Peptides against a protein of PDB entry 4Z63. Designs and how they scored, part 83

Target 1, 334 residues: chain A of PDB entry 4Z63
Amino acid sequence: LCLGMNDLTGNIPEDLFHLKRLNLLGIQENRLSGSLSREIRNLSSLVRLDVSWNLFSGEIPDVFDELPQLKFFLGQTNGFIGGIPKSLANSPSLNLLNLRNNSLSGRLMLNCTAMIALNSLDLGTNRFNGRLPENLPDCKRLKNVNLARNTFHGQVPESFKNFESLSYFSLSNSSLANISSALGILQHCKNLTTLVLTLNFHGEALPDDSSLHFEKLKVLVVANCRLTGSMPRWLSSSNELQLLDLSWNRLTGAIPSWIGDFKALFYLDLSNNSFTGEIPKSLTKLESLTSRNISVNEPSPDFPFFMKRNESARALQYNQIFGFPPTIELGHNN

## One batch from the design tools (peptide; made by RFdiffusion4, then SolubleMPNN)

Design b2_p14_3_s2 (from b2_p14_3, 4 letters changed)
Fold by OpenDDE base, seed 2:
Structure b2_p14_3_s2 (fold): chain B 334 residues (1-334), chain A 14 residues (1-14)
Amino acid sequence: as target 1 above (334 residues)
Amino acid sequence: SYITTAEEPTSAAK
């Protein structure tokens, strides 16, 4: 049953929960309000639940143990409060959980040993606090993780060295500290292709340790951290780099010539730093900027990107990395 | 400009 993209108001009619054979319920992009009914437990055949972009409030009901076929739960952009219900945090069937842009709070806890099918987790823009869950690497299929705009004080857990399934990781504006430790840990994530760390590590030094290596890194965004240091030499070994944003930092020294050796680099932003010297001639030889063949069909993160002109400006949303225009920004360096 | 993944909360999520 798909009723999305309407102006429906009020609660879900109780009689809807009598549809025991229902596999898909989509009621997204409405004005539905109140609590999400516990009677959703009666939808025992449910595979996909989309309640996103509504006015739901209260706690998410703890009924997911009665939904053994549920693979997709989309609840983004609501007013949900409390934590992740225990039955949801233990769901063995769930592939995708999207609860971004809610008011969920407390310590983030998932039973990753039970969540054997979880491949995408979006909990961005909530009120979670405490530390990053150390057991996330136990979610053996977890590929896409957005935890941006929560309050995860402290460091990236050491256990993330074993996060082999991790491909896309977003941690923007999550009060993280110790970038040296974070990069030292995350370099062990052999499948990591996208790393977004914007608005963390305030005023720290960007490590220039030649022992760091991110073999499969395609997208690196570490903007607006006020980072000190220079262009990191270890990045030169990330031969698949497509997008680099190190803007709005305090990086110094020269822009190295190896920045032009990235065959797939189509977006480079080094603006609002303190770089000096000449613009490398190698930047004029970037094949990705001269060739028309951008492969549009590459796997991308499930979470959106936002381009902000400044802290007060409305962000432009980009759902795909290749939605960014080919860019070289070197402005506002001294 | 800079890229982020930190979505601004909607009024309903405040």
Scores: peptide ipSAE 0.590, ipTM 0.895, DockQ to the pose 0.605
Fold by OpenDDE base, seed 4:
Structure b2_p14_3_s2 (fold): chain B 334 residues (1-334), chain A 14 residues (1-14)
Amino acid sequence: as target 1 above (334 residues)
Amino acid sequence: SYITTAEEPTSAAK
């Protein structure tokens, strides 16, 4: 049953939950309000539940143990409070969980040993606190992780060295500390292609450790961290780099010539730093900017990107990395 | 400008 993109108001009629053969319930992009009914437990055949972009409030009901076929739960952009219910945090069927932009709180806890099918997790823009869950790497299929805009004070867990499934990782504005440790850990994620760390590591030094290596890194965003140091030499080995944003830091020194050797680099923002010297001539030879063929068919993160002009401005949303225009931004340097 | 993945919360999510 698909009722999305209407102006429906009130609660879901309880009689709807008598549809025991229902595989898909989509009621997204409405004005549905109140609590999400516990009676969703009666939808024993449910594979997909989309309640996103509504006015739902209260706690998410702890009934997911009665939904053995549920693969997709989309609840982004609601007013849900409390934690992830225990049955949801233990769901063996769930492939995708999107609860972005809610008011969920407390310590983030998932039983990753039970969540054997989880491949996408979006919990961005919530009120989770404490530390990053050390057991996330136990979610053996977890590829896409957005935890941006939560309050995960501390460091990236050492256990993330074993996060082999991780491909897309977003941690923007999550009060993280110790960028050297974070990069030292995350370099072991052999499938990591997208790393977004904007608004963390306030005033730390960007490590220039030649032992760091991100083999498959395509997207690196570490903007607005007030990072000190220079362009990191270890980044030169990330031959697949497509997008680099190191803007709004305190990086110094020259822009190195190797920045123009990235064949796939189409977006470069080094603006609002303290770089000096000449613009490398190699930037004029970037193949991605001279060739017309941008491969649009590459896998992308499930979470959106946002371009912010400043802290107070409304961000422009980009759902795909290739939605960004080909860019070289070197402005506002010394 | 800078890129982030931190979405600004909606009024309903606040």
Scores: peptide ipSAE 0.592, ipTM 0.898, DockQ to the pose 0.600; fails the geometry check
Fold by OpenDDE base, seed 3:
Structure b2_p14_3_s2 (fold): chain B 334 residues (1-334), chain A 14 residues (1-14)
Amino acid sequence: as target 1 above (334 residues)
Amino acid sequence: SYITTAEEPTSAAK
C-alpha cells in the first residue's frame, strides 16, 4: 500500500493494521500526526515500512520482534522522541534503518551482533549524546553510516580500525575531537570511499603524515573545521579521489601540483583558506573536467549532502555525489 | 560554500 506524497492528515486508521499480508506500507510525505501505533505489530508480513516526512511524535513502539520480515524502516523527518526500541536495536532482519531528522535522544545503542543484516544506518540530525558506539564494527554488513549532527563527544573509537564493511561514513557536526586519531583509525577501513567530517575538530591541525593512506577514498569532506596546516601529502596516494572539500579552514602553503593528478577529481573546493602561491597548471588538465566519463552508476551514500553557502542560508540538498556540478573553487585565499 | 551532511532540523523534528 503506497499513499505517499499526498496531503493526508490525522492518524493511520486502525483497520489498516488488520492487513496481515501487507508487505509494503508507504505513507511518507504526508501530514500524519500522533504516535505511531503499536498495532503495526499486526503487520507480520511487513518488509518495508515508510512513514518518513510526516508529523509523527512520541516514542517508536517496541514491536519489531513481531515483524520478522522487516528489512526497511524509514522514519526520517518526524518528531520521534526517546531511543531506538530494544526490538529494533536487535532486529536480525533489518537491512536499512533511517531515522534521521527526528528528536531521538540518549545513548545510541545497537546490538550489532544481533543485527546481522544491517547495511545502512541513518541517524543524522537527532539528539543522541555520549560517545560513538564502539560496537558498530560488529555490524558485519554495515556499509552506510550517517551519525551527523548528534553530540558524540570525544574521539572515533579504536574499534573502528576493524570496521571492514564501512564504505560511507558521515559525522558532520558531531562534536568530534582529535582529527589525527580519527584519520589514523579510519585509514584501516579498507572499503571506506566516502568520509564527511565537516564541522568537527575545531582549530586542530590537519595531519600531514605520509604514513596515512586511504586507498579507496573517493569523497573527502572536511570543511569548516578551522583546521591549520597545509595540503596533506598522504592524500596524494588516494588515486580514486572524486570530490575534495577542505573549504573554510585555515590551511596555508601552496596548493600542490599533485592535486591535478587525480583522474576522477571533478569537484575541488579549497576556498576560504589561507593558501598562497600560484594555481597549479595541473588543475587545468584535470581529465574529469575536460572529458567527463564518470560512471553515473557508481554506488553512492544513502545519506544526503548539503551545500551551504553561509551559516544563514538554506542549504541545497544533493542526493548523489555526481549531482554536484564540476567545480574548482579556490576563492577567498591569499 | 561548503559541503556538509549535517541536515538542518525541520520544525517537526525540533
Scores: peptide ipSAE 0.576, ipTM 0.897, DockQ to the pose 0.606
Fold by OpenDDE base, seed 5:
Structure b2_p14_3_s2 (fold): chain B 334 residues (1-334), chain A 14 residues (1-14)
Amino acid sequence: as target 1 above (334 residues)
Amino acid sequence: SYITTAEEPTSAAK
């Protein structure tokens, strides 16, 4: 049953929960309000539940043990409060959990040893606090993780060295500290292709440790961190780099010539730094900017990106990396 | 400009 993208108001009719054979319930992009009914437990055949973009409030009901076929739960952009229900945090069937842009709070806890099918987790823009869950690497299929805009004070856990499944990682504006430790840990994530760390590590030094290596890194965004240092030499070994944003930092020195050796680099923002010297001539020969065929069909993160003109401006949303226009931004340097 | 994944909360999420 798909009723998304309408002007539906009120709550879900209770009689809807009599549909024992229902595999898909999509009621997204409406004005549905109130609590999400506990009676969703009656939908024992449910594979997909999409309640996103509504006005739901209250706690998410702890009934996911009665939904053994549930693979997809989308509840982004609601007013949900409380934590992740225990049955949801232990769901062996769940592939995708999206609860981005809610008011969920407390310590984030997932039983990753039970969540054997979880491949996408989006909990961005919530009120989670404490530390990043050390056991996330135990979610052996977890590929996409958005935890942006929560309050995860401290460092990236050492256990994330073992996060082999991790491909897309978003931690923007999560009060993280120690960028050197974070990069030192995350370099062990050999499947990591997208790393977004914007608005963390305020005023720290960007490490220039030549021992750092991100083999499969395609997207690196570490903007607006007030980072000191220079263009990191270790980045030159990330031959698959497609997008680099280091804007709004305090980086100094020259822009190195090796920045033009990235054959797939189509988006470069080094603006609002303190770079000096000449623009590398190699940038004028970037193959991705001279050739027409950027492969648009590459896997992308499930979480959205936002381009902000400044801290007060409304952000433009980009749902795919290749939605960004080919860009070289070197402005506001000296 | 700069890229982020930190979405601004909606009124319902505030």
Scores: peptide ipSAE 0.545, ipTM 0.892, DockQ to the pose 0.587

Design b2_p14_3_s3 (from b2_p14_3, 4 letters changed)
Fold by OpenDDE base, seed 2:
Structure b2_p14_3_s3 (fold): chain B 334 residues (1-334), chain A 14 residues (1-14)
Amino acid sequence: as target 1 above (334 residues)
Amino acid sequence: SYITTAEPATSAKS
């Protein structure tokens, strides 16, 4: 049943929960309000539930043990409060969980040893607190993780050295500390292609450790951290780099010539730093900017990106990395 | 400008 993209108001009619053969319920992009009924437990054949972009409130009902076929739960952009229900945090069928842009709170707890099918987790823009869950690497299929805009004080857990499934990781504005430890851990994630760390590590030094290596790194965003130091030499070994944003830091020294050796680099923002010297001539020879052949069909993160102009401006949303225009920004280096 | 994955408050459905 698909009722998305309407102006429907009020609650879901209780009689809808009598549809025991229903595989897909999509009621997204409406004005549905109140609590999500616990009677959703009666939808025992449900594979996909989409309640996103509504006015739902209250706690998410703890009924996911009665939904053994549920693979996709989308509840982003609602008013949900409380934690992740225990039955949801233990779901062996769930492939994708998206609860971004809610009011969920407390410690984030998932039983990753039970969540054997989980491949995408989006809990960005909530009110979770405490620390990053150390057991996330036990989710052996988990590739996409957005935990941005929560309050995960402290460091990236040491256990994330074993996060071999991790491909896309977003931690923007999560009160993280110790960038040297974070990078030293995350370099062991051999499948990591996208790393977004914007608005963390406030005033720390960006490590220039030549022992750091990110073999498959395509997207690195570490903007608006007030980071000190220079362009890191270890980044020169990331030959697949496509997008680099280090803007709004306090980085100094020269822009190195090796930045022009990245054959796939189509987006570079080094603006609002304190870089000095000449613009490398190698930047004028970037193959990605001279050839129109950007592979639009590459796997991308499931979480959205936002380009912020200022704190008061409405950000532009980009759902894909290749949605960003080819860019070289070197402005405001004084 | 800068890139972030922190969703702006203006995207919330109120």
Scores: peptide ipSAE 0.562, ipTM 0.893, DockQ to the pose 0.703
Fold by OpenDDE base, seed 5:
Structure b2_p14_3_s3 (fold): chain B 334 residues (1-334), chain A 14 residues (1-14)
Amino acid sequence: as target 1 above (334 residues)
Amino acid sequence: SYITTAEPATSAKS
């Protein structure tokens, strides 16, 4: 049953929960309000539940043990409060959990040893607190992780050295500290292609450790951290780099010539730093900007990106990395 | 401008 993208109001009719053979319930992009009914438990054949972009409030019901076929739960952009219910945090069937842009709170806890099918987790823009969950690497299929805009005080856990499944990682504005430790850990994630760390590590030094290596890194965003240092030499070994944003830092020194050796680099923002010297002539030879064939069909993160023009402006949403225009921004270097 | 993944917290759709 797909009723998304309407102006439906009120609650879900209770009789809808009598549909025991229902595999897909999509009621997204409405004005549905109140609590999400516990009677969802009666939908024992449910594979996909999409309640996203509504006015739902209260706690998410602890009924996911009665939904053994549920692979997709989308609840982003609601008013949900409380934690992740125990049955959801232990779901062996769940492939994708999206609860971004809610009011979920407390310590983030998932039973990753039980969540054997989980490949995408979006909990961005919530009220989770405490530390990053050390057991996330036990989710052996977990590829996409958005935890942006929560309050995860402290450092990236050492256990994330073992996060082999991790490909897309977003931690923007999560009160993280120690960028040197974070990069030193995350370099062990050999499948990591996208790393977004914007609005963390305030005033720290960007490490220039030549031992750091991100083999498959395509997207690096570490903007608005007030980071000191220079363009990191270790980044020159990330030959697949497509997008780099280091804007709104305190980076100094020259822009190195190797920045133009990235054949796939189509988006570069180094603006609002303190870079000096000449613009590398190699930037005028970026193949991605001179050739029309950007391979648009590459895997992308499931989480959206936002381009903020200034602190007060509405961010432009980009659902795909290749939605960003080909860009070289070097402005406001003083 | 700068890129982030931190979206504005919406209360329930206004």
Scores: peptide ipSAE 0.529, ipTM 0.884, DockQ to the pose 0.759
Fold by OpenDDE base, seed 3:
Structure b2_p14_3_s3 (fold): chain B 334 residues (1-334), chain A 14 residues (1-14)
Amino acid sequence: as target 1 above (334 residues)
Amino acid sequence: SYITTAEPATSAKS
């Protein structure tokens, strides 16, 4: 049953919960309000539940033990409060959990040893606090993780050295500290292609350790951190780099010539830094900007990106990395 | 401009 993108109001009719053979319930992009009914437990054949972009409030019901086939739960952009229900945090069937842009709070706890199918987790823009959960690497299929805009004080856990499944990682504006430790840990994530760290590590030095290596890194965003230092030499070994945003930092020195050796680099923002010297001539030879054949069919993160012009401006949303226009931004380095 | 994954505060659906 798909009723998304309407002007539906009120609650879900109780008779809907008699649909024992229902595999898909999509009621997203409405004005549905109140609590999410516990009677969802009666939908024992449910594979996909999408309640996103509504006015739901209260706690998410702890009924996911009665939903043994549930693979997809989308509840983003609601007013949900409380924690992740215990049955949801232990779901062996769940592949994707999206609860971004809610009011969920407390410590983030997932039973990763039980969540054997979890591949995508979006909990961005909530009120989670404490530390990043050290057991996330135990979610052996977990590839996509958005934890942006929560209050995860401290450092990236040392256990994330073992996060082999991790491909897309977003931690923007999560009160993280120690960028040197974070990069030193995350370099061990052999499948890591996207790393977004914007609005963390305030005023720290960007490490220039040549021992750092991100073999599969395609997207690096570390903007608006007030980072000091220079263009990091270790980044020159990330031959697959497609998007680099280091804007709104305090980086100094020259833009190195190796920045033009990235064959796939189509988006470069180094603006609002303190770079000096000449623009590397190698930037004029970026193959991705001269040839139209960027392979648009690459896997992308499941979480959206936002381009912020000003703190007060509505951010432009980009659902795909290739939605960004080909860009070289080097402005405001004076 | 800068890229982030921190979703702007959506105004509550007024």
Scores: peptide ipSAE 0.528, ipTM 0.880, DockQ to the pose 0.728
Fold by OpenDDE base, seed 4:
Structure b2_p14_3_s3 (fold): chain B 334 residues (1-334), chain A 14 residues (1-14)
Amino acid sequence: as target 1 above (334 residues)
Amino acid sequence: SYITTAEPATSAKS
């Protein structure tokens, strides 16, 4: 049943929950309000539940143990409060959980040993606090992780060295500390292609450790951290780099010539730093900017990106990396 | 400008 993209109001009629053969319930992009009924437990054949972009409030009901076929739960952009229900945090069927842009709170806890199918987790823009869950690497299929805009004080857990499934990782504005430790850990994530760390590590030094290596890194965003140091030499070995944003830091020294050796680099923002010297001539030879063939069909993160102009402006949303225009931004260096 | 994955506060939470 697909009822998305309407102006439906009120709550879900209770009689809807008698549809025991229902595989797909999509009621997204409406004005549905109140609590999500516990009677969703009666939808024993449910594979996909999409309640996103509504006015739902209260706690998410703890009934996911009665939904053995549920693969997709989309609840982004609602007013959900409380924690992740225990049955949801233990779901062996769930492939994708999206609860972005809610008011979920408390310590984030998932039973990753039970969540054997979990591939995508989006909990961005909630009120989770405490530390990052050390057991996330136990989610052996977890590829996409957005935890941006929560309050995960402290460091990236050492256990994330074993996060082999991790490909897309977003931690923007999560009160993280120790960038040297974070990069030293995350370099072990052999499948990591996208790393977004914007608005963390305030005033720390960006490590220039030649032992750091991110083999498959395509997207690195570490903007607005007030980071000190220079362009990191270890980044020169990330030959697949497509997008680099180090803007709004306190980086100094020259822009190195190797920045133009990235064959796939189509977006470079080094603006609002303290870089000095000449613009490398190698930037004029970036193949991605001279050739029209950007591969539009590459796998992308499931989480959206936002281009912020200032703190008060509505950011432009980009759902794919290749949605960004080819860019070289070197402005506002002093 | 800068890129983030932190959803802006202007995105309507219900």
Scores: peptide ipSAE 0.556, ipTM 0.890, DockQ to the pose 0.634

